# Designs tried in a protein design run: peptides against a protein of PDB entry 3ESW. Part 1

Scores and structures below are computed, not measured.

Target 1, 322 residues: chain A of PDB entry 3ESW
Amino acid sequence: NNIDFDSIAKMLLIKYKDFILSKFKKAAPVENIRFQNLVHTNQFAQGVLGQSQHLCTVYDNPSWHSIVLETLDLDLIYKNVDKEFAKDGHAEGENIYTDYLVKELLRYFKQDFFKWCNKPDCNHCGQNTSENMTPLGSQGPNGEESKFNCGTVEIYKCNRCGNITRFPRYNDPIKLLETRKGRCGEWCNLFTLILKSFGLDVRYVWNREDHVWCEYFSNFLNRWVHVDSCEQSFDQPYIYSINWNKKMSYCIAFGKDGVVDVSKRYILQNELPRDQIKEEDLKFLCQFITKRLRYSLNDDEIYQLACRDEQEQIELIRGKTQ
Positions, changes and structure headers below are counted from each chain's first letter, unless a header gives other numbers.
Peptide ipSAE is a variant of ipSAE made for these designs: the mean of its two directions, with the distance scale d0 fixed at 1.0 Angstrom where the peptide's residues are scored. Compare it only between designs on the same protein; published cut-offs may not carry over.
The geometry check fails a fold that doesn't show the stated peptide or that is severely misdrawn somewhere.

## One batch from the design tools (peptide; made by RFdiffusion4, then SolubleMPNN)

Design b1_p8_1_s1
Fold by OpenDDE base, seed 2:
Structure b1_p8_1_s1 (fold): chain B 322 residues (1-322), chain A 8 residues (1-8)
Amino acid sequence: as target 1 above (322 residues)
Amino acid sequence: AKELVEKL
């Protein structure tokens, strides 16, 4: 009996695909109950769910993508990308070109487009007057600020002229295209939208210890790549733990197709207690939300994403990215 | 120290 090894291999691949797809089928009643109980009883879980409801979908707006592309100096960006791509003579074509694009977008955004705002300049005294600004606290938005998804407005008094300057913390990334200033929240928000506007696979990474950044899925590197617009950083996940000596407990990535605990990528030392949720419950939560985000996808899309997820989990266990 | 996110 000649064992048709090719037929067996094909059959095993089909069975494997079916097994993977079975994990993404409609949640069992017991999983729904577990999810509801977890979200109702655990504040961290509720926070992760709340963030996922916004961050996983908000950037998938074609009208926003058009506004972004119309606002950026695309001629400058592509000229710089083409120039850098031409130097290295890589045969990988579009895959490596996209890494150059993200690197140029990091440069352009930090150097040419957006500004860090620790304190605002005085609206009356003009540019480079932030040193004269004293914080008075925060308040709710006015009627105009409220139009741009503003939750908080920081209030500053100028020590020189005595006038009040408002620094609204806008969550509308289209308003950020106008204001072109902020802290890491505004930077990451707008930069996530910018990357999405180029058709890239992007995640928003939330760190519990008060920082946020992006991840980009590099087709060239075949993995999720750390991207921090504030630092003009590409593929440097170590900068927080090593360079900043930052203590961290949780890093959660939010994307269109999933929610992933990426803490192992960024927390290399100085780990804080992970006491907000049980590890098994966090894993369940992220998987459950990811499953919900994929309910409209076809079997091939689900399978491809599941393969990517498995590769990422192996990467995160091995600690060998770089 | 860039106090990068004052608390959301």
Scores: peptide ipSAE 0.055, ipTM 0.789, DockQ to the pose 0.012
Fold by OpenDDE base, seed 1:
Structure b1_p8_1_s1 (fold): chain B 322 residues (1-322), chain A 8 residues (1-8)
Amino acid sequence: as target 1 above (322 residues)
Amino acid sequence: AKELVEKL
């Protein structure tokens, strides 16, 4: 019997593709019940779901992308990218150009565009007056601030002139293009939109222990790459656990195509108790949300993303991001 | 500075 190994290989590949695609079919009634029970009974699960409903889709706005590209100094950005690419990039192939772009966007954003705001400057006394500002607390937004998805406004009094300065914590990233200041939330929010505006695959990473950053999918490196706009950091996932000696419990990545527990990439030491949800339930939750986000995709897109997910899971298990 | 990572 001439075993047609080519036919067998083709059949195995088809069966494997069908098996992978079967995981992304409409959820069974039992899975829907499990999901509903989980999000109604577990506060952490409800929080992850709530974040996914915003963070997974909000940045996929073509109007926002246009406004971003019109606001950035693209001539400066591309001049710098071209300059760095011309040194070494030609030897590595065209895919590395996007890594140079992300590195320049990190530079541009931190050095030229956005400002860290511990305390606002006094609106009356002008620039470099934040040292004179005393916090009075936080309050809800006024009618103007409410137009820009503002949940909280920090209130400061100037010790020099006695005037009140408001620091609204805007969640509208388009308003952040105007204000050009904030903390990690504002930085990550706007920077995620900036990267998305260049057509990049980007995830928003939420850390439970009060930090946020991005991940970018590098076609050159063929993996998700850590990107922190606050730190001007590219591919340094260790900075929190090692350099900062930060204690952390959860890092969850939110993207248009999925929700992923990326804790293993960033929590290298000083792990806090993961007691907010059962590990099996968190895995189920992320997979269930991811499955829902992919319902409109075709079989080839689903298969490509599933292969990428598998590679990432292997990476996360091995602890080798490099 | 790193301790003042106040999220939204």
Scores: peptide ipSAE 0.052, ipTM 0.777, DockQ to the pose 0.012
Fold by OpenDDE base, seed 3:
Structure b1_p8_1_s1 (fold): chain B 322 residues (1-322), chain A 8 residues (1-8)
Amino acid sequence: as target 1 above (322 residues)
Amino acid sequence: AKELVEKL
């Protein structure tokens, strides 16, 4: 009996695909009960769910992408990308072009487009007057500020002229295209939308210890790449733990196709206690939300994403052994 | 820069 090894290999591949796809089927009643109990009893789980309901879908807005592309200096951006690609990129293939694009967007955003705001300039005294500003606290938004998803307004008094300046913390990224200033939240919010507007696969990374950044999936590197607009940083996941000596407990990535605990990529030292949720429950939560986000995808899309997820998990394990 | 990571 000639063993048809090709037939056996094909059968094994089919069975493997079916096994992987079975993990992404509609949740069993027991999984739904576990999920409901977890989000009702654990505040951290409720927070992750709440963030996923916003961050996983908000940036998938074609109208916003159009507004972004109309607002950016695309001629300057592509001129710079083409210039750097022409020097180095021809040897590495077409997929590296997106890495050059992200690097230029980081440069353009930090150098030409957006401003860091510790304190606002005085609205009366003009530019470079932030040194004269004294914080008075925070308030709720007024009727105009409330139109742009503003939760908090920081209030400052000018020591020179005595006038009050408002710094509204806008969550509407389209309003941020106008205001062109903020802290890490505003930077990451708008920069995530910018990357999405170029058709990139992007995740929003939430750190529990008051930071946020992006990841994008590089087709050239075949992995998720750290991107921090505030730092003009590309592929430097170590900057927080090593360069900043930052203590951290959780880093959670939110994308259209999934929610992933990426703490292992960024928490290299100075790990804080992970006491907000059981590790098994966090893993379950992220997997459960990820399944929900993929319910409309076909079997081939689900399988491709599952293969990508497996490679990421292997990467995250290997990064602890280097 | 580092200390001013105040989120939205």
Scores: peptide ipSAE 0.053, ipTM 0.782, DockQ to the pose 0.012
Fold by OpenDDE base, seed 5:
Structure b1_p8_1_s1 (fold): chain B 322 residues (1-322), chain A 8 residues (1-8)
Amino acid sequence: as target 1 above (322 residues)
Amino acid sequence: AKELVEKL
């Protein structure tokens, strides 16, 4: 009896596809109850949900993409990408071009476009006066600052002239194209939008221990790649745990297609207690939100994303065994 | 320092 291995393989693939698709069907009543109870009883779960409602969709704005592309020096960016691609990229194929683009965007953003703001310059004394600035605390936004989704304003007094300078923490990334300064929050917010404006698959990574960065899905590397605009870092997930010796508990990635616990990629040593939520409940929460984000997708899109998710889970497991 | 990274 010649075992028709091809027919068996086809049947297994069909059954596997059906099994995968069954995981992304509309949540059962029991899952909805579990979700509602979890977000109402667990503050960390409520926080993840609240972040997902903003971060998963806010960057998918075509009007913002146009404004970004009109604001950036695209001629300089593509000129630099083309130069680097012409050296080495032809041997690796066309898919590597996007990796060169992301690397140039990291360079351009840090070197040419955006500035780190520990303390603002004095509005009265002008440039290079931040050394003279003393923090007085934080307050709510004024009427003008409130137009740009400002949650808080840091207040500084100049030791030289005595004037007050405001540093609004704007969450509107379009306002950040004008201000061109901030800390990790402003950097990651605007840089996530920039990457999205080039049509790239991007996630926003939130770390509980007060840092944020991006992930880009490289078609060349066929995986999610760490991207930190503050550090001009590409594919260096170890920098926090190893180079900074940072202690961390949670890293959660937020994208249009899902919410994923990516802690295993970044927490390599000095893991803090994961005591904010049960591991099973966090896994359930991320999966539940991911299902909701995919409800409008067709079966083929769901299947392709599920295959990507499984490859990521395999990668995250292997990285702990090396 | 924690303050430099603080998004908040």
Scores: peptide ipSAE 0.051, ipTM 0.784, DockQ to the pose 0.011

## One batch from the design tools (peptide; made by RFdiffusion4, then SolubleMPNN)

Design b1_p10_1_s4
Fold by OpenDDE base, seed 3:
Structure b1_p10_1_s4 (fold): chain B 322 residues (1-322), chain A 10 residues (1-10)
Amino acid sequence: as target 1 above (322 residues)
Amino acid sequence: SLLEEALKLL
């Protein structure tokens, strides 16, 4: 009995594709009820949903991409990318060139473009006066600041001249192209938009313990790569747990095509209690939001993304960041 | 997929 293994393999592949696609069909009534009950009864679930409604879509704005590309020194950036690409003896490979581009964007952003603002300079005394600034607290935005999606304004008094300086915490990334200063929130917000403006697959990673960063999908490495603009860090997911000895409970990645619990990539030691939601409910929530984000995609796009998700889940289980 | 990779080995 010659078993036609080729015919069996083809039939298995067809059935497998159909099975995967069946998981991404429109949600059943029971799933919708479970989702609604979860976001109404669990504050952490409500927070994840609220973040997904903003972070998964806000950076997919072609007009913003044009403004970013017009604002950056593209000649300097590409000159530096070409120089580093040539040094490493890579004559060919568009996929690896993109990794060099992201590394140069990290350098350019931190060194040349954006500034860390622990305290602002005094508006009256000028540059290098931040050491003379005393925090007075925070208040709501004024009429001008409110135009740029400002949630809070930090207030400082100058110890030399006695004048008040305002540090508005803008959430509009286009305003951040003008101000060119901030903390981890402003850094990650604008840098996520910058990476998106080059046509890259990017996720915004939220950590519950007051930090934020990016992930970029490297076609060369065929995986999601850690990217932190504040640290000028590429592919160093261990920096928080190992180098900083940071304690963490949750890391959630937000992208156009999905919401993923990436905690296993970053929480390598000093894990805090995961007591905000049941693990099964968090898994359900992320899958449900991801399913909604993919409702308009065709069967081939859904299947390709599902294959990528399976690879990521295997990496997260194996704990091998190579 | 893992299944596609496993079937390529057959």
Scores: peptide ipSAE 0.136, ipTM 0.818, DockQ to the pose 0.415
Fold by OpenDDE base, seed 5:
Structure b1_p10_1_s4 (fold): chain B 322 residues (1-322), chain A 10 residues (1-10)
Amino acid sequence: as target 1 above (322 residues)
Amino acid sequence: SLLEEALKLL
């Protein structure tokens, strides 16, 4: 009996699709109870939920994308991308062009567009005066600063002129297009919006140990790629654990289509205790939030994303992306 | 999917 392997394969794929889709159905009452109990009893879970409510959706704003594209030197960016793409003779196909775009955006953002601000320049003395600035502490925003989603303002005194300079920590990325300065938070916030404005699949990665970066889904590499705007880094997930010798406990990625524990990509050594939540509860939390983010998607979109998630989980287990 | 990749090897 010639086993019709093609018929069996088709039937298996149908049943597998149905099985995958069944995981993304509306949460059962027991799962809702577990979720509610977890976010009310565990502060880390509550923090992840709170971040997801902002970071998963805030960058999907078409009006902001237009403002970004109008603000950037697109002629310079595309000229540089075309120049680098032409060197490879198009042999790798059209999908590699997007990797060149992200690499140029990293260059442009760090070299031409945005500035690192350890200390602000003195508002009275002008440029290159940050060396004269003494921190006095932090306070809440004033009435003007509060318009731009500012939670904290760092206060500095100039040792030369005695004047006070305010450094508002703006969370409004449109305000950051104007101010063009910040630390890792401002860099990652605006750069995430920039990548989103080009129609890219982007996640915001939060590290518990006070760093943040992006991931971009490369269609060429067919995986999530580490992107750090502060470091002008593309596909270097090891820089924190190895190059910086940073100790870390959690890295959580926030995107429009899901929340994922990506700690295994970045925590290669010097792992800190993962004591903030049970591993099973964190896995449940991320899956539950991801499921909610996908409720409006059709069966084919859900299936494609689930296949992508499975490949990522295999990658994270195998450690093969190096 | 893992299944699709496994089926391509058959």
Scores: peptide ipSAE 0.094, ipTM 0.781, DockQ to the pose 0.407
Fold by OpenDDE base, seed 4:
Structure b1_p10_1_s4 (fold): chain B 322 residues (1-322), chain A 10 residues (1-10)
Amino acid sequence: as target 1 above (322 residues)
Amino acid sequence: SLLEEALKLL
């Protein structure tokens, strides 16, 4: 009997798709109970949930995308992208063009658009006066600052003129288009929105040890790519563990379609104790949140995302992005 | 998927 291998392969693919889709069905009562108990009893789990409720959806705002695109020098950006793309002899419309775009956005953002702010300039003395600024501490936002999702305001006194300068830590990325300054939080926040405004698949990566960056899904490389706006870094996940010799415990990626523990991509040495949550509970939490984020997607979208997730999990297990 | 890629080899 000639085994119809094509028929068997088709049947296996159907059954595999059904199996994958079954994992994304509405959570069972027992899973809901486990989730509720976890987030109510574990502070780290509550923190991941809280971040997911904001970071997974906040950047999917069409009005913000329009404001970003209107604010950026698109002519300069595309001129530079086209110039570098043409030098390398690539054909127009290749998936690699988006990698050139992200690299130029990193350049443009760091060199032309945004500023690092260790200390603010004195509001009275003007530009290049940050050396004269003494920190006095932090306080809550005033009535104006509170309009822009400001969690804290750093207070500085000028040693030259004695005036107080406020450095509000805005979480509104539209306000950051105006202020054009900050630290890793403001950089990553606005840069995540910028990348999203170009229609890119982007995740916000939170590191427990006080750093944040992005990941971009490269259609050319067919994987998630490390992107750090502060460092003008593209595809250099090793910079923290190796170059900085940074000790880290958790790196969690937040995107519209899921929450993923990406620690294995970035923690290459000097791993700190992962004592905030049980590994099984973290895995469950990320899967549960991811499942919720996908509830409105159709079966084909769910299946395609699940295939992407599988590829990423294999990459993370193998420890080879290269 | 890995299964899809594996099945292309059949």
Scores: peptide ipSAE 0.154, ipTM 0.822, DockQ to the pose 0.437
Fold by OpenDDE base, seed 2:
Order: structure tokens, then C-alpha cells, then sequence
Structure b1_p10_1_s4 (fold): chain B 322 residues (1-322), chain A 10 residues (1-10)
């Protein structure tokens, strides 16, 4: 009996697809109970859920994408991308163009567009006066600041003129297109929106130890790529653990299609205790939120994303074979 | 998928 290997292969593929799709069906009552209990009893789980409710969807706003594209110097950006692509990109295929785009956006954002603000300049004394600023603490937003999703305003007194300068920590990324300054939070927030505005697959990565960055899904590299706007960094996930010697416990990526524990990509040494949640419960939580985010997707979309998830999980287990 | 890639080798 000639084994029809082609028929077997087709049958296996069908069964595999069905199996994968079965994992993304509506949560069973027991899973819903487990989820509810977890988010009500575990503060870290509640925090991850709360972040997912914002970060997974907020950047999928077409009106914001238009405003971003109208605000950026697209002529400069594409001129620079085309210039770099013309050197080496033709040999690597069309998919590499987006990697050049992200690299240029990193350059443009850090060098031409956005400013790091450790302390604000004095509103009265003008530019380059931040050295004269003494922090007085933080307060709630005023009526104007409240229009731009501001939770906290840092208050500074100028040692030279005695005037008060307010540094509102805006969470509205459209306001950040105007202010063009901030710390890692504002940088990552606006840069995530910028990348999304170019139609890219982007995740916001939250680190428990007070840093945030992006991941971009490179079609050329066929994986999630570390992107830090503050550092102008592309594909350097080691910078925190190795270069900064940063101690970290959790890195969680938030995207439109899922929530993923990416700690293994970034925590290479000096791992802090992962004591905020059981590993099994964190895995369950991320999977549950991911399933919920995918409920409106068709079977083909679910399958493709599940294949991407499997590849990422393998990458995270194996490490980069350099 | 890993299975799809494995099946392409058949």
C-alpha cells in the first residue's frame, strides 16, 4: 500500500489548524471564573488587565494616525529611508524596507522631533534653564491639563526667578505631538503611536522596574524586534540587563492582538524575584486576555497569529542562536 | 507553523 504522504500531510495540517483554532474558542465557564478570581485577588494581575484595556487598543485610532502623519516630516523620513534602502536593501528584498523605516523613525524621533525632559525649562527664563529648577513635588492636573489625560503634574520652582513651572505628565499622545518632550513614558507612548501610524505591528513593553519601550514585528526578520525610542535602539534587547546592569522581574508586551510575557527576551542577568504572581497564573492571564483580543478575528487570522505566537515562544525558550 | 514547515519538507 503506497502511503499517500501528500494526503496524510494535508490531513495533519487540517487537524492541526482545527486544534489551534480550538484553543481560541470562547473561554469555558471555569476559565472565566479563574480569570475573575485572579484579577480580583492578585494586584499584579489587576494591573496587567488594566494596562491591557488601555495599551492594547488606544493606538488603533485612525484619526490619531492621520494627525501623526500630518505632523511628521514625511519627506525627510522617506528620503532618508530610501537613501539607506538604496545602499543595501535591494539585496535583502522588499520586506527589509520597514526595518529601515523603523530605524529612521528612531533617528528622526530622537534627533529631530522629541526631547528628553529630566526637568522642564523655566517658563519665564526660557530655554536651557532646567539646571535652575528645583522640584517641589507633584499635584493633580488643572482644568486645562485635565483635557489631555494628565494624571500627574510635576511642580518646579526656578532658583533664578522664583517662578513656578508645571510639567504635566500627559498621557494623550496627540498632546505630546505638541509638547515634544517627556521621559520614557511620554517617549514610548508617542513613539508607539508613530509606529502604529505607519501601519506597523507594534507592542508596548512595560517593565515593572520603571522603564517602557516598544516591539515591532519585522516581516524581514520574521520576529518581534526590540525598539527603544529613548535609546534610538533597534534589536538590542540586551541593553537593559547587560549595558545598564538593570535588575528586572517582569517585561509584559501589550499589542492589539495579544499580551505576552517577554521577560525572557530582556532579563538576561540580575533577575529580580518574580513573586508578584504565580508563573502559571501569569501565563493563564496573558493567554486569556489574548483570546479576548482575538474574539472578532476570523479563523485564518487566528491561525496566523497563533503560528506567530508559537514561533515567539520557541525564540524565547531557545534564546537567540547568535 | 512548525508543522507547516515540517510538512513542506515531505
Amino acid sequence: as target 1 above (322 residues)
Amino acid sequence: SLLEEALKLL
Scores: peptide ipSAE 0.079, ipTM 0.774, DockQ to the pose 0.362

Design b1_p10_3_s1
Fold by OpenDDE base, seed 1:
Structure b1_p10_3_s1 (fold): chain B 322 residues (1-322), chain A 10 residues (1-10)
Amino acid sequence: as target 1 above (322 residues)
Amino acid sequence: SLLEEILKLL
C-alpha cells in the first residue's frame, strides 16, 4: 500500500490547526466564572489583570507613534544602523537589520536622548545640581502635573538655595519625550513606545521585585529577545539573576497579543517563593487574558501566534535560548 | 510549530 505521506501530512496539519484554534474559542461560562472568582479573590491576579488592561493596548496608538518618530533623530539612527549593518559581512538576510535597529535605539536612547534621574537638578540653580537635593517626601500631582497621568510627585529641597524642586513621576510617555528623564519605570515606558513606533513586536516585562524591561520579537533570531533600555542590554536575560544576583519571584510579559509568564527566562537562580498565586491559576489567568486579546484575529493569525507561543514555551522549558 | 517541523522531515 503506497502510503501517501503527503496526504497524511496535510490531513494532520489541518487537524492540528483545528485543535489549536479550538483552544482560542470564546471562553466557556465555567471559565468566565473561574476568571471572575480568581481576580476577585487573588490580589496578584487582580494586579496582572489591571496591568494587562493598560500595558497590552496603550502603546498601540498611531498618533503617539507619529509624535515619537517626529521627535527622534531618525537620520542619526538610520545612519548608525546602516553603518553597523554594512560591517556584518555574514548577514544571513534582511531580518538581521531589525536587530541592528533595536541595538541602535538602545544606544541612542541611553546615550543621546534620555537621562537617569535619581534626584532632579535644582530648578533654580540649574544643571548638575542634583547632589544638593534633599528628599522631603512625595505628594499628589498638582493641576498641571495631573494632565500627564502623574500618580506621585517627589519633592526635593535644594541645600544651596533652599528652593523646592518637584519631580513628577509621569506615566504619559508623550510627556516623557519632553522631560527626557526618569527611573526604570519612565525608561521602560517610553522605550516600549519607541520600539512600537517602529512597528516592532514588543512586550513590557514586569518583575515583582521592582524592575521593568522589554522584550522584542526578533524575526532574525525567531524568538523573544530581552531588551533593557536602562542597561543598554540586548539578549542578556541573565543579567538580573547572575550579574546582579537579584532575587526574583515573577516576571510577566504584557503585549498586544498576549500575557505570558516569562519568569523561567530571567529567574535562573535565587528564586523567591512563588506564593502570590497557585501556578495553575496563574497559567489559567495568562491564557484567559491572551485568549481575550486574540478574539478579533482571524484563524491564520491565531494559528501563527499559537505556533510562536509553542516555540517560546519549548524554549522556556529547555532553558536554552536558541 | 513542532508538528510542522516534524512533518517537514517526512
Scores: peptide ipSAE 0.109, ipTM 0.801, DockQ to the pose 0.434
Fold by OpenDDE base, seed 3:
Structure b1_p10_3_s1 (fold): chain B 322 residues (1-322), chain A 10 residues (1-10)
Amino acid sequence: as target 1 above (322 residues)
Amino acid sequence: SLLEEILKLL
């Protein structure tokens, strides 16, 4: 009996696709009850949901993309990308060109465009006066600052002239194109929008231990790539655990197509207790939010994203591909 | 998918 292995393989692939698609159907009543109970009883789960409602959709704004592209020196950026691409003589075409673009955007943003602000300069004394600034604490925004999604304002007194300088912590990335200064939150917020404005697949990564960064999907490398605008870092997920010796518990990635626990990519040593939620409940939460983000997609889009998710999960299980 | 890659080896 000649077993037709080709016919069996084709039938298995069809059944596998149908099985994968069945996981992305509308949530059953039992899943909705589990989700509601989890978000109402667990503060960490409520925080992840709240972040997903903002971070998964806020950067998909065509009006903001136009404003970004009009503000950046595109002639300088593309000149530098073309120069580095030509040196390496790669035949890989458009896919590897995008990796060079992201590397130049990291350089341009840190060196030419945006500034780190530990303390502001004195508004009265002018540039390079931050050393004379004493923190007085934080307060709520005034009527002008409130127009730009400001939650808190840091207050500083100048030791030289005695005047008060306000450092508003703006969450509006369009206002950050004007101010061109901040800490890790402002850097990651605006840089995420910049990458999105070039049509890239980007995720915002939140770390519970007070840091934030990006991931972008490289078509050349066929995986999610670590990107930190503060560090001008490309594909160096080890910098926090190894170089900084940072202790960490959770890293959660937020994108338009899903929410993913990426802790295994970044927490290589000095792991803190993961005591904020049960592991099975966190996995359920991320899958449930991801399923909701994909409700409007067709079967082919859902299947392609599920294949990408499977490859990422295999990568995270196998450990360092570097 | 992982299954598609396994089936290509068969």
Scores: peptide ipSAE 0.128, ipTM 0.813, DockQ to the pose 0.438
Fold by OpenDDE base, seed 2:
Structure b1_p10_3_s1 (fold): chain B 322 residues (1-322), chain A 10 residues (1-10)
Amino acid sequence: as target 1 above (322 residues)
Amino acid sequence: SLLEEILKLL
């Protein structure tokens, strides 16, 4: 009897698809109870949930995408991308163009568009006066600042003129298109929106040890790629652990389609204790939130995302064989 | 998927 390998393969694929899809069905009552108990009893879980409620959806705003594209110098960006693509990209196929785009956006954002603000310039003395600024502390936003999702305002006094300068920490990325300055939070927030505005699959990565960056899903590389706007960094996940010698415990990626513990990608050495939540509970939490985010997707979308998730999990286990 | 890749090798 000739074993019809094609028939067996087709049956296996069907059964596998059904198995994968079964994991994304409505959560059982026991899973809902476990989730509710976890987010009510564990502060870290509450934080992850709270972040997911914002970061997973806020950047999927078509109106904001239009405003971004109208604000950026698209002619300059595409001119530079086309120039770099014309050198090397033709050999690698059309999918690499997006990697060139992200690299140019990193350049453009850091060099031409956005500014690092350790301390603000004095509003009275003008540009390059931040050296004269003394921090007085932080306060709540005023009525104008409150319009732009401002959680805190840093207050500075000019040592030269004695005037007060306010540095509002805006969380509205559209306001950041105007202000064009901030720290890692403002950089990552606006840059995440910028990448999303080009139709890219992007995640916001939160590190517990006060840093944030992006991941972009490269169709060319067929994986999530580290992207740090502050560092103008593309595919350098090692920079924190190795170059900065940073100690880290958790890196959590937040995207429209899921929440993923990506700590293994970035924590290569100097690992801090992961004592905020049990590993099994964190895994459950991320899976549960991911399942909720995918609830409206069709079976084919769920299957494709699940295949991508599996590949990422394999990557995170194997490590990059450099 | 990994399974799809394995099945393509068969």
Scores: peptide ipSAE 0.089, ipTM 0.784, DockQ to the pose 0.394
Fold by OpenDDE base, seed 5:
Structure b1_p10_3_s1 (fold): chain B 322 residues (1-322), chain A 10 residues (1-10)
Amino acid sequence: as target 1 above (322 residues)
Amino acid sequence: SLLEEILKLL
């Protein structure tokens, strides 16, 4: 009996698709109870949920995308991308153009657009006066600062003129297009929005040990790619663990289509205790939030994303970028 | 999918 392998393969794929889709159906009552209990009893779980409610959706704002594109020097950006693509990109196909775009956006953002701010310049003495600034502490925002989603304001006194300079830590990325300065939080926040404004699949990666960065889904590489705007870094997930010798416990990626524990991509050595939540509970939490984020998607979209998730999980297990 | 990859190896 000639086994019709093609027929069997087609039947297996159909059954597999149905099986995958079944995992993304509305949560069972028992899963809802487990989720509610977890976020009520575990502070880390509550924190991940709270972050997901903001980070997974805030950047999907078409009005913000327009403002970003109007603010950036698009002529300079595309000129530089076209120049680099013309050298090396034609042989590798059209999908590589987006990788060149992200690399240029990293360059442009760090070199031409945004500024690192350890200490602010004195508002009275002008530019290059940060050396004269003494921290006095932090306080809540004033009425003007509160308009731009400001949680805290760092206060500095100028040793030269004695005046006070406020450094508000704005979380409104549109305000950051104006101020053009900050630390890792402001950098990652605005850069995530910038990448989103070009129609890219982007995740915000939160590290428990006080760093944040992005991931971009490269269609050329067919995987999530590490992107750090502060470092002008593309596809260098090792920089924290190896180059910085940073000790880390958790890296969680937040995107419109899911929440993923990406710790295995970045924590290559010097792992800190993962004692904030049980591993199975974290896995459940991320899957549950991801499931909720996908409720409005059709079966084909859900299946495609699930296939992408599987490839990412294989990558993370193998420790090899394909 | 993992299944599609396995089926390509067959």
Scores: peptide ipSAE 0.085, ipTM 0.774, DockQ to the pose 0.441

